# Designs tried in a protein design run: peptides against a protein of PDB entry 3HUF. Part 172

Target 1, 320 residues: chain A of PDB entry 3HUF
Amino acid sequence: MWIIEAEGDILKGKSRILFPGTYIVGRNVSDDSSHIQVISKSISKRHARFTILTPSEKDYFTGGPCEFEVKDLDTKFGTKVNEKVVGQNGDSYKEKDLKIQLGKCPFTINAYWRSMCIQFDNPEMLSQWASNLNLLGIPTGLRDSDATTHFVMNRQAGSSITVGTMYAFLKKTVIIDDSYLQYLSTVKESVIEDASLMPDALECFKNIIKNNDQFPSSPEDCINSLEGFSCAMLNTSSESHHLLELLGLRISTFMSLGDIDKELISKTDFVVLNNAVYDSEKISFPEGIFCLTIEQLWKIIIERNSRELISKEIERLKYA

## One batch from the design tools (peptide; made by RFdiffusion4, then SolubleMPNN)

Design b2_p23_2_s3 (from b2_p23_2, 8 letters changed)
Fold by OpenDDE base, seed 3:
Structure b2_p23_2_s3 (fold): chain B 320 residues (1-320), chain A 23 residues (1-23)
Amino acid sequence: as target 1 above (320 residues)
Amino acid sequence: SKKEIEEEEEEAKKENEKEKEEE
């Protein structure tokens, strides 16, 4: 989201979130959804127009800002952004930090991009929420991205958490739910006056973790918890691979169960399979190796004695 | 609306043009 603040009390000592939309900026406007009051005698009554675009798909993957357009309203002393005079037709900016000088005002409006990108695990939830979140200047998507800051967990009562949720947790993405999205959608008016009124997702996350026994207390409880073990996995999912890497596993990849030879078995502690392969190929599992799903592995790694549990299962099959 | 913002922008420009002429 774009946040503005300023020195010299020209924004009344307040920070403000700028959502996608258009704003008239000046001395003689009232703060609302389309106006930004700036208190200085050195600025025009209506001095500039700010326009913030909705996020692009690219912004979801890059964590880049919504495009910020600045137009001077034909003022005597113009408008500058990052010491450069704004062109007559306005200019567009993709920098994460903008120093906006209105006329001869000695104080600048500082606009900065606070990265917030929400990944959804469920396409239906994305379809439901994407439009509203984009109108808040929040990029949204389904695919994993290094720019993702938040992950929406689907509240299906009694379902196991998905691989996406597991990975989001381990990479320290803030897991949120539909209740947070609903709350986020209601704060739009209040954050006009004070950007600090933006709801803290971390509280929602803490409550999710506390109330769901499928999560450890922290990602640190699981990160590198399986250091020194080796696994083989079917080369099907990048998220699954990254998840296993975060557990500290040495990973070998294979294309089919037939590629699991005696040499691979000798170097591998266990095989990780997807649910479909696990269920269909149970009869065809290589002898002398422990095969499990990611969900079965997750149930082990959330236990305090995860290393001992895995070791026992490996030993049971080596001596069978 | 977009139209209302465009109208306000035009009014603002006219106001600022007058302020340039009076100084």
Scores: peptide ipSAE 0.480, ipTM 0.930, DockQ to the pose 0.918
Fold by OpenDDE base, seed 5:
Structure b2_p23_2_s3 (fold): chain B 320 residues (1-320), chain A 23 residues (1-23)
Amino acid sequence: as target 1 above (320 residues)
Amino acid sequence: SKKEIEEEEEEAKKENEKEKEEE
């Protein structure tokens, strides 16, 4: 999201979130969804237009800012951005920090980008929320991204958490739900005068973790907890691979179940499968192979004695 | 609306051109 602040009380000592849209900026406008009042005698009554575009798909992967357009309204002393005069037709900016000087005003408007990128666990929730969140200047998507700051967990009561949710948790992404998204949809008008009124997701996250026994108390309880163990997995899911890496596992990949030979078995403590493969193939693995789903592994890994539990299962199946 | 903003921009430009002539 774009946030603006200024020195010299020209923004009344307040910060403001700028959502995607167009704003007339000047001395003689009233603060609303389309106007930014700037209190200075050196600024024209209506001095500039700011236009913030909705986020692009690229912005979801990069955490880059929504495009910021500035146009001077033919003022005597013009407008500058980062010490450069704005052109007659306006200019567009993708920098994360903008110093906007209106005419001869000794104080600049400082615009800065606060990254917020929301990943969704399922396409249905993305389809429901993407438009509204994009209108808040929040990039949204389904795929894993290093720019993701928040992850929306699906509220299906009684289901196990998904691999995406497990990975988001271990990656220290703030897990949120639809209640937080609903709250975000209500703040648009309240943050005009005070950007600090933006809801904090950390309280939502704490409540989700506290009320769901499928989460450990901290990602640190699980990260590297299986260091020294080796597994084999199907080379089908990047999130599954990254999850197993965060557990400290040595990972061997195979393309088909037929590739699980005696050599692979000799190098691995267990085989990790997705539910679809585990359920479709009541795979008679050779004696001495431990096979489990990611969800079964997760149930072990959230326990304080995960290493002892996994060792017992390996031993049980090796001598069975 | 987009049209209302465009109209306000054109009014603002006309005001600013007058201020350039008076100063």
Scores: peptide ipSAE 0.478, ipTM 0.930, DockQ to the pose 0.913
Fold by OpenDDE base, seed 2:
Structure b2_p23_2_s3 (fold): chain B 320 residues (1-320), chain A 23 residues (1-23)
Amino acid sequence: as target 1 above (320 residues)
Amino acid sequence: SKKEIEEEEEEAKKENEKEKEEE
């Protein structure tokens, strides 16, 4: 999201979030959803127009800012952004830091981009929330992205957490739920005067972890916890691969159980399967290899003695 | 509305043009 601050008292000492939309900026406007009052005798009554665009799909993957357009309203002394005079038709900016000078005002408006990108695990939840979140200047998507800051888990009471949720946790994204999204949707008007009124997702995340026994105390308890073990991975998602990498596993990828010969079995500690393959192939598992699902693996990983538990299961099947 | 903002922008420009001519 874009946040504006200013030197001196020209923004009344407050930070403001600029959501996607158009703002008339000047000395003689009242602060609302379309106006920014700037308190200086050195600026015009209505001096500039700011336009924040909605996030692009590219912004979800890069964590880049929503486009910021500045237009001078034909003022005597013009408008500058980063010491450059704004062109007659306006200029668009993609920099994460903008110093905006209105006329001869000795104080600048400082606009800075705070990255917030929300990944969804469920396409139905994305479809429900994407439009509203985009109107807050928040990029949204389903695919994994290095720019993702938050992850929406689906609260199904009594269901196991998904692989996406497990991976989001280990990669240190802030896990949130629909209750946080609902709360976030209500703050749009209140943050006009004070950007600090934006709800803190970390408190929601702490409550999710505390109230769900399927989460370890921290990602650090699980990261590299299986260092030195090797696995074969069959018919899993990219998120499943990245999850197993974060556990410190050496991973061999296969398309079918038939690709696992005696040589590969000798080099592999266990096989990781998706639920569908595990249930269908349970009768045809290779002899002398430990096969489990990611969900079964996760139940072991959240235990403090995960390495000992896995070692015992591997030994049990090698000597059976 | 978008139209109201465009109208306000045009009024603001006309005001700022007059301020340039009076100085």
Scores: peptide ipSAE 0.479, ipTM 0.930, DockQ to the pose 0.851
Fold by OpenDDE base, seed 1:
Structure b2_p23_2_s3 (fold): chain B 320 residues (1-320), chain A 23 residues (1-23)
Amino acid sequence: as target 1 above (320 residues)
Amino acid sequence: SKKEIEEEEEEAKKENEKEKEEE
C-alpha cells in the first residue's frame, strides 16, 4: 500500500494510506476518499491529481508498488516528483519512494510503498477475496512468491494444515485467516486520517499459532531440525521441495516409485510421498526404506524430539 | 465517480489558468 507523510505539518502531522483510486490534491479540498488536503499558501486550491492503479500480476511476484500517476492541474509553478518536473500529460512512477513537491512549497509529500502480498492456499478463497484486496492495493495470488508477506490459512475445523501452510510458517510468512481479511476490508475509510489504524496481522498470527496444536512454537524449532538426514521425494510440488530444504534435508528426486533402486535406497534415510501416491502404492513400497507423507513428517517435525523419532522409524524399517 | 473526478479536474485547471493570468 502507498503511505504518504509530509514535512512542515502540511498533512496536519498525519500519515495517510492511499488505496487504488484517484485523488485531487490541494489546499482547498476536504480530506475524503478522493481528496487530499495539503495546508500551504504555496499550493494551489486544487493542485494535482494522484491516481494509484490496482496491483498487477507482476506486482504479486516482485512486491513492486501499484503504479502511481501524478498530474499537475495546470498550476503556475507545477509539480515535481523526485526533483523532476511532472510532464504536461502527467507521469507514472513505479519507484517505492516518491518525493512530491507541489509548486513552491518548501515541504515535500513523501510517498513510500509498504509491501503487502497475500498468497492464498486455495482458488476458492482467492476468488472470494482478490477483488476486495486488489482495491486496497494488495497483490494476491496462489503461487509461491518471494514477495509474499502474508498467507491465508483456511480454517477447516479438524483438518490437517496444508503443505502451503507448513511452508508459509517455515518461511516466517505472517499466517492470517478469514477474520483478518474481513477486518482489512472494513478499515478503508478509517485509515484516511491515520495510517496507523491499519490492522496489524501479527496479533492474528499469534492467535492462530497459539490456538492450533499443528504448529510448533516458532519456525526456528523446525528450520534445519533434520540437518544431516537424506530424503527422496516425488518431483511434484515446488512448495514440498522448498519445505524439505528448510528442514535441512538433503533431497533426491524421482519420477515414479519404480525409479527407487538399491542405489537410491542406500543413500536415502526416508522417502516422502504425497497422500495420493502413499494411499495408492502403500502395498508396493520398496523394501528396506521408510516411506511417509509430508503430513506424517510434519507431525514428527513439530515434536521436540523430532530427530530421535525419525531415527527410530528409520532403524525400525531398515531391520524389518 | 470517474465522471465527477474528470469534471473536478477540468474545473481545477480552469481556476489555475485564471490565477496565472491575474498574476
Scores: peptide ipSAE 0.479, ipTM 0.931, DockQ to the pose 0.853

Design b2_p23_2_s4 (from b2_p23_2, 10 letters changed)
Fold by OpenDDE base, seed 3:
Parts: C-alpha cells; sequence; structure tokens
Structure b2_p23_2_s4 (fold): chain B 320 residues (1-320), chain A 23 residues (1-23)
C-alpha cells in the first residue's frame, strides 16, 4: 500500500494510506477519500492530482508498488517528484519512494510503498476477496511468490493444513484467516486520517498458531530440524521441494517409483510422496525404505522429538 | 464520482491560471 507522510507538519503530523483512486491535493481541500489537505501557504488551493492504480498481476510477483501518477494542476511553481519537474500531462512512477514537492513548499510529501502481497491457498477464497483487496492496493494471487507477505489459510474445521500453509509458515509469511480479511475491508475510512490504524496481521497470526495444534510455536522450531537426513521426492511441486529444503533435508528427485534403485535407497533415509501416489502405490513401495506423505512428515516435524521419531521409523524398516 | 473529480480538476486548473495572471 502507498503511505504518505510529510515534514514540517504540512500533513498535520499524520501518515495516510492512499488506496487506488484519484486524489486532489491542495491547501484548501478537506481530507476525504478523494482529497488530501496539505497545510502550506506555498501550495495552491488545489495543486496536484494523485492517481494510484490498482495492482497488476506483475506486482504480486515482484512486490512492486501500484503505479503512482502525479499531475500538476497548472500551478505557477509546478510539482516535482524526486527533484524532477512533473511533465505537463503528468508522470507515472513505479519507484517505492517518492519525494513530492508542491510548488515552493520547503517540505516534501514522502510517499513510500509498504509491501503487502496476499497469497491464497484456495481459489474460491481468492475469487471472493481479490476485488476488495485490490481496491486497497493489495496484490493477490494463488501461486507462491517471493513477494508474498501474507498467506490466507482456509479454515476447514478438522482438515489438515495444506502444503502451501506449511511452506508459508516456514517461510515466515504471516498466516491470516478470513477474520483478518473481513477486518481489512472495514478499515478503509479510518485509515484516511492515520495509517497507523491499519490492523496488525501479527495479532491474527499469533492467535491462529496458538489455537491450532498443527502449528509449532515458531518456524524456527522446524527450520533445519531434519538437518543431516536425506530424502527422495517425486518431482511434483516446487513448494514441496522448498518445504523440504527449509527442513534442512538433502533432497533427491525422481520421476517414478521405478527410478528408486538400490543406490538411491542406500543414500536416502525416507521417501516423500504425494497423497495420490501414496494411496495408489502402497503395494508397490520399494522394500527397505520408509515412505510417507508430506502431511505425515509434518505431523512428525511438529513434535519436539521429531528427529528421534523419524530415526525410529527409519530403523524399523531397515531392520524388518 | 470520477466525473465529479474531473470537473473539480478543470476548475482547479482555471483557478491556478487566474492566479498566475494576477502576479
Amino acid sequence: as target 1 above (320 residues)
Amino acid sequence: SEKKIEEEIEEAKKENEEEKKKE
């Protein structure tokens, strides 16, 4: 989201979130959803137009800002952004930090991009929330992104957490739920005056972890917890691979169960399978290797004695 | 509405052009 603040109390010492939309900026406007009051005698009554675009799909993957357009309203002294005079037709900016000077005002409006990208695990939830979140200037998507800051967990009562949720947790993404999204949808008016009134997602996240026994207390409890172990994995998903890497596993990939030879078995402590392969191929598992799903692995990982538990299962199958 | 903002922008430009002429 775009946030503005300013020096010299020209924004009354307040920070403001700018959502996608158009704003008239000047000395003689009243702060509302389309107006930004700037208190300086050196600023025209209505000095500039700011237009913030909705996020693009690219912005979700890059964590880039919503496009910020600035237009001077034919003022005597013009408008500058990052010491450059705004062109007559206006200019568009994709920089994360903008110093906006209105006329001869000695103080600048500082606009900065706060990165917030929300990944959804469920397409239905994305479909429900994407429009509203995009209108807040929040990029949304389904796929993993390095720019992802928040992850929406689907609250299905009694279901195991998904691989996406597991990975998001270990990646230290803030896991949120529908309750936080509902809260975000209500704050649009209150944050006009003070950007600090934006709801803290960390409180929601803490509550999710505390109330769900499928999560450890912290990602650090699981990160590198299986250091020194080796696994083989069917080359199915990048998320699964990255999850296993974060556990500290050495990973070998294979294309089919038939590719698991004696050499691979000798170097591998266990095989990680997806649910479909695990259920269909149970009868065809290679002898002398421990096969499990990511979900089964996760149930072991969340235990305090995860290393001992895995070691026991490996030993049980090597000596059976 | 977008239309109202556009109207206000055009009014603002006129006001600013008049201010330039008075100085």
Scores: peptide ipSAE 0.542, ipTM 0.944, DockQ to the pose 0.849
Fold by OpenDDE base, seed 1:
Structure b2_p23_2_s4 (fold): chain B 320 residues (1-320), chain A 23 residues (1-23)
Amino acid sequence: as target 1 above (320 residues)
Amino acid sequence: SEKKIEEEIEEAKKENEEEKKKE
């Protein structure tokens, strides 16, 4: 989201969030969803137009800002952005930091991008929320992204957490739920006066972790917890691979259980399967190797003695 | 509405052009 602040109290000493939309900026406007009052004698009554676009798909992957358009409203002294005069037709900016000078005002409006990218685990939830979140200037998507700051967990009572949720937790993404999304949707008006009124997801995250026994106390409890072990991974998602890497596992990837020969079994501590393969192939598992699902592995990993538990299972099956 | 904002923009430009002529 874009946040503006200014020197010399020209924004009344407050920071403001700018959501996607059009704003008329000037001395003689009243602050609302489409107007930004700037208190200076050197600024025209209505001086500039700011237009913030909705996030693009590229912005979801890069964490880049929503496009920021600035147009001078034919003022005597013009408008500058980053010391450059805004062109007669307006200019568009993708920089994360903008210093906006209105006319001869000695103080600048400083616009900065606060990165917030929300990944969804479920397509239906994305479909439900994407439009509203995009109108807040929040990029949304389903795919993993290095720019992802938040992850939406689906609250299905009694279901195990998904691999996406597990991975989001381990990569230290802030896990949020529907309650936080609802809260985000209500704050749009309140943050006009004070950007600090934007809800912090950290409290939501803390409550999710505290109230769900499927989470360890911290990601650090699980990261590299299986260092020194080796696994074979069969037909899993990219997120599953990254999750196993974060556990400190040496990973071998295979296309079929038939690719697991005696030599490989001798070098591999266990095999990680997706649920479909695990359920269908239970009878045909390679002899002398521990096979489990990611969900079964997760249940072991969240235990304080995870290494001991896995070692016992490996030993049990090697000597069976 | 977008239309109302565009009307206000055109009014603002006109006001600013008139101020340029007075100074």
Scores: peptide ipSAE 0.541, ipTM 0.943, DockQ to the pose 0.837
Fold by OpenDDE base, seed 5:
Structure b2_p23_2_s4 (fold): chain B 320 residues (1-320), chain A 23 residues (1-23)
Amino acid sequence: as target 1 above (320 residues)
Amino acid sequence: SEKKIEEEIEEAKKENEEEKKKE
């Protein structure tokens, strides 16, 4: 989201979040959803227009800012952004930091981008929330992104957590739920006066983890917990691969179950399968092969003695 | 809302052009 601050009390000593939309900026306007009051005798009554665009799909993957347009309203002394005079037709900016000078005002408005990118685990939830979140200047998506800051867990009661949720947790992404999204939708008016009124997602995250026994106490309890073990997996999911890497596993990939030969077996402690493959094929693997789902693996790795548990299962199946 | 903002922008430009002529 865009945040503006200024020196010299020209913004009343407060920071403000700017959501996508158009703002008239000047000395003689009242702060609302379309106006930014700037208290200086050196600026026009209505001096500039700011327009913030909704996030693009690219912004979800890059964590880049919503496009920021500045137009001078034909003032005597103009408007500058980063020491450059704004053109007569206005200019658009994709920099994360903007120093906006209105006329001869000795103080600048400092606009900075705070990245917030929300990944959804479920396409139906994305469809429900994407429009509202985009209107807050928050890019949204389903796919893993290095720019992802928050992950929305699906609330389907009684189901195991998804691979996406597991990976988001280990990646130290803030896991949130619909209650946090609902809270975000209500803050739009309150943050006009004070950007610090933005809700903290960390409390939501702590509550989710505390109330769900499918999570370990911390990601650090699981990261590299399986160092020294080797697994084979189907090359079907990037998230699954990244999850297994974060566990410290040496990973061999195969394209089909028919590619699991004696050589691969000799180098592999266990085979990781998705639920669909595990359920569809009562795969009579040869004796001595340990096969499990990612969900079964997750149930082991959340235990404090995960290494001993896995070793015991490998031994049990090797001698069975 | 967009139309009202556009009208206000046009009024603001006129006001600013008048201020340039007085100074």
Scores: peptide ipSAE 0.542, ipTM 0.944, DockQ to the pose 0.850
Fold by OpenDDE base, seed 2:
Structure b2_p23_2_s4 (fold): chain B 320 residues (1-320), chain A 23 residues (1-23)
Amino acid sequence: as target 1 above (320 residues)
Amino acid sequence: SEKKIEEEIEEAKKENEEEKKKE
């Protein structure tokens, strides 16, 4: 999201979030959803237009800012951004930091981008929330992104957490739920006067972890916890692969159980399957190898003695 | 509304052009 601040109390000492939309900026406007009052005698009554665009798909993957357009309203002394005069038709900016000078005002408006990108675990939740979140200047998507800051957990009572949720947790993304999204949707007007009134997702995340025994205490408890073990991965998602990598596993990828010969079995400690393959192929598992699902693996990983538990299961099947 | 903002922008430009002519 864009945040503006200013020196010399020209913004009344307040930080303001700018959501996607159009703002008239000047000395003689009243602060609202479309107006920014700037207190200086050197600024025109209505001096500039700021237009913030909704996030692009590219912004979701890069964590880049929503486009910030500045237009001077034909003022005598013009408008500058980063010491450059704004063109007659306006100019658009993708820099994360903007110093905006209105006329001869000795103080600048400082605009800075705070990255927030929300990944969803399922398309239904994305379809429900994407429009509202985009109107807050928050990029949204389903696919994994290095720019992802938050992950929406689908709160199904009594269900196991998904692989997406497991991976998001290990990536140290802030896990949030629909309650946080609902709260976030209500703050749009309150943050006009004070950007600090933006709800803290970390408190939501702490509460989710505290109240759900399916989460370890921290990602660090699980990261590299299986270093030195080797697995074969069958018919899993990219998130499953990345999850296993974060556990410190050496991974061999296969398309079918038939691809696992005696040589590969000798080099592999266990096989990881998706739920569908695990349930259908239980009778066809290779002899002398431990097969489990990601969910079964996760139940072991969240235990303090995960390495010992896995070692015991491997030994039990090698000598059976 | 978007239309109201556009009208206000055009009024603002006109006001600013008039101020340029007085100085």
Scores: peptide ipSAE 0.542, ipTM 0.944, DockQ to the pose 0.818

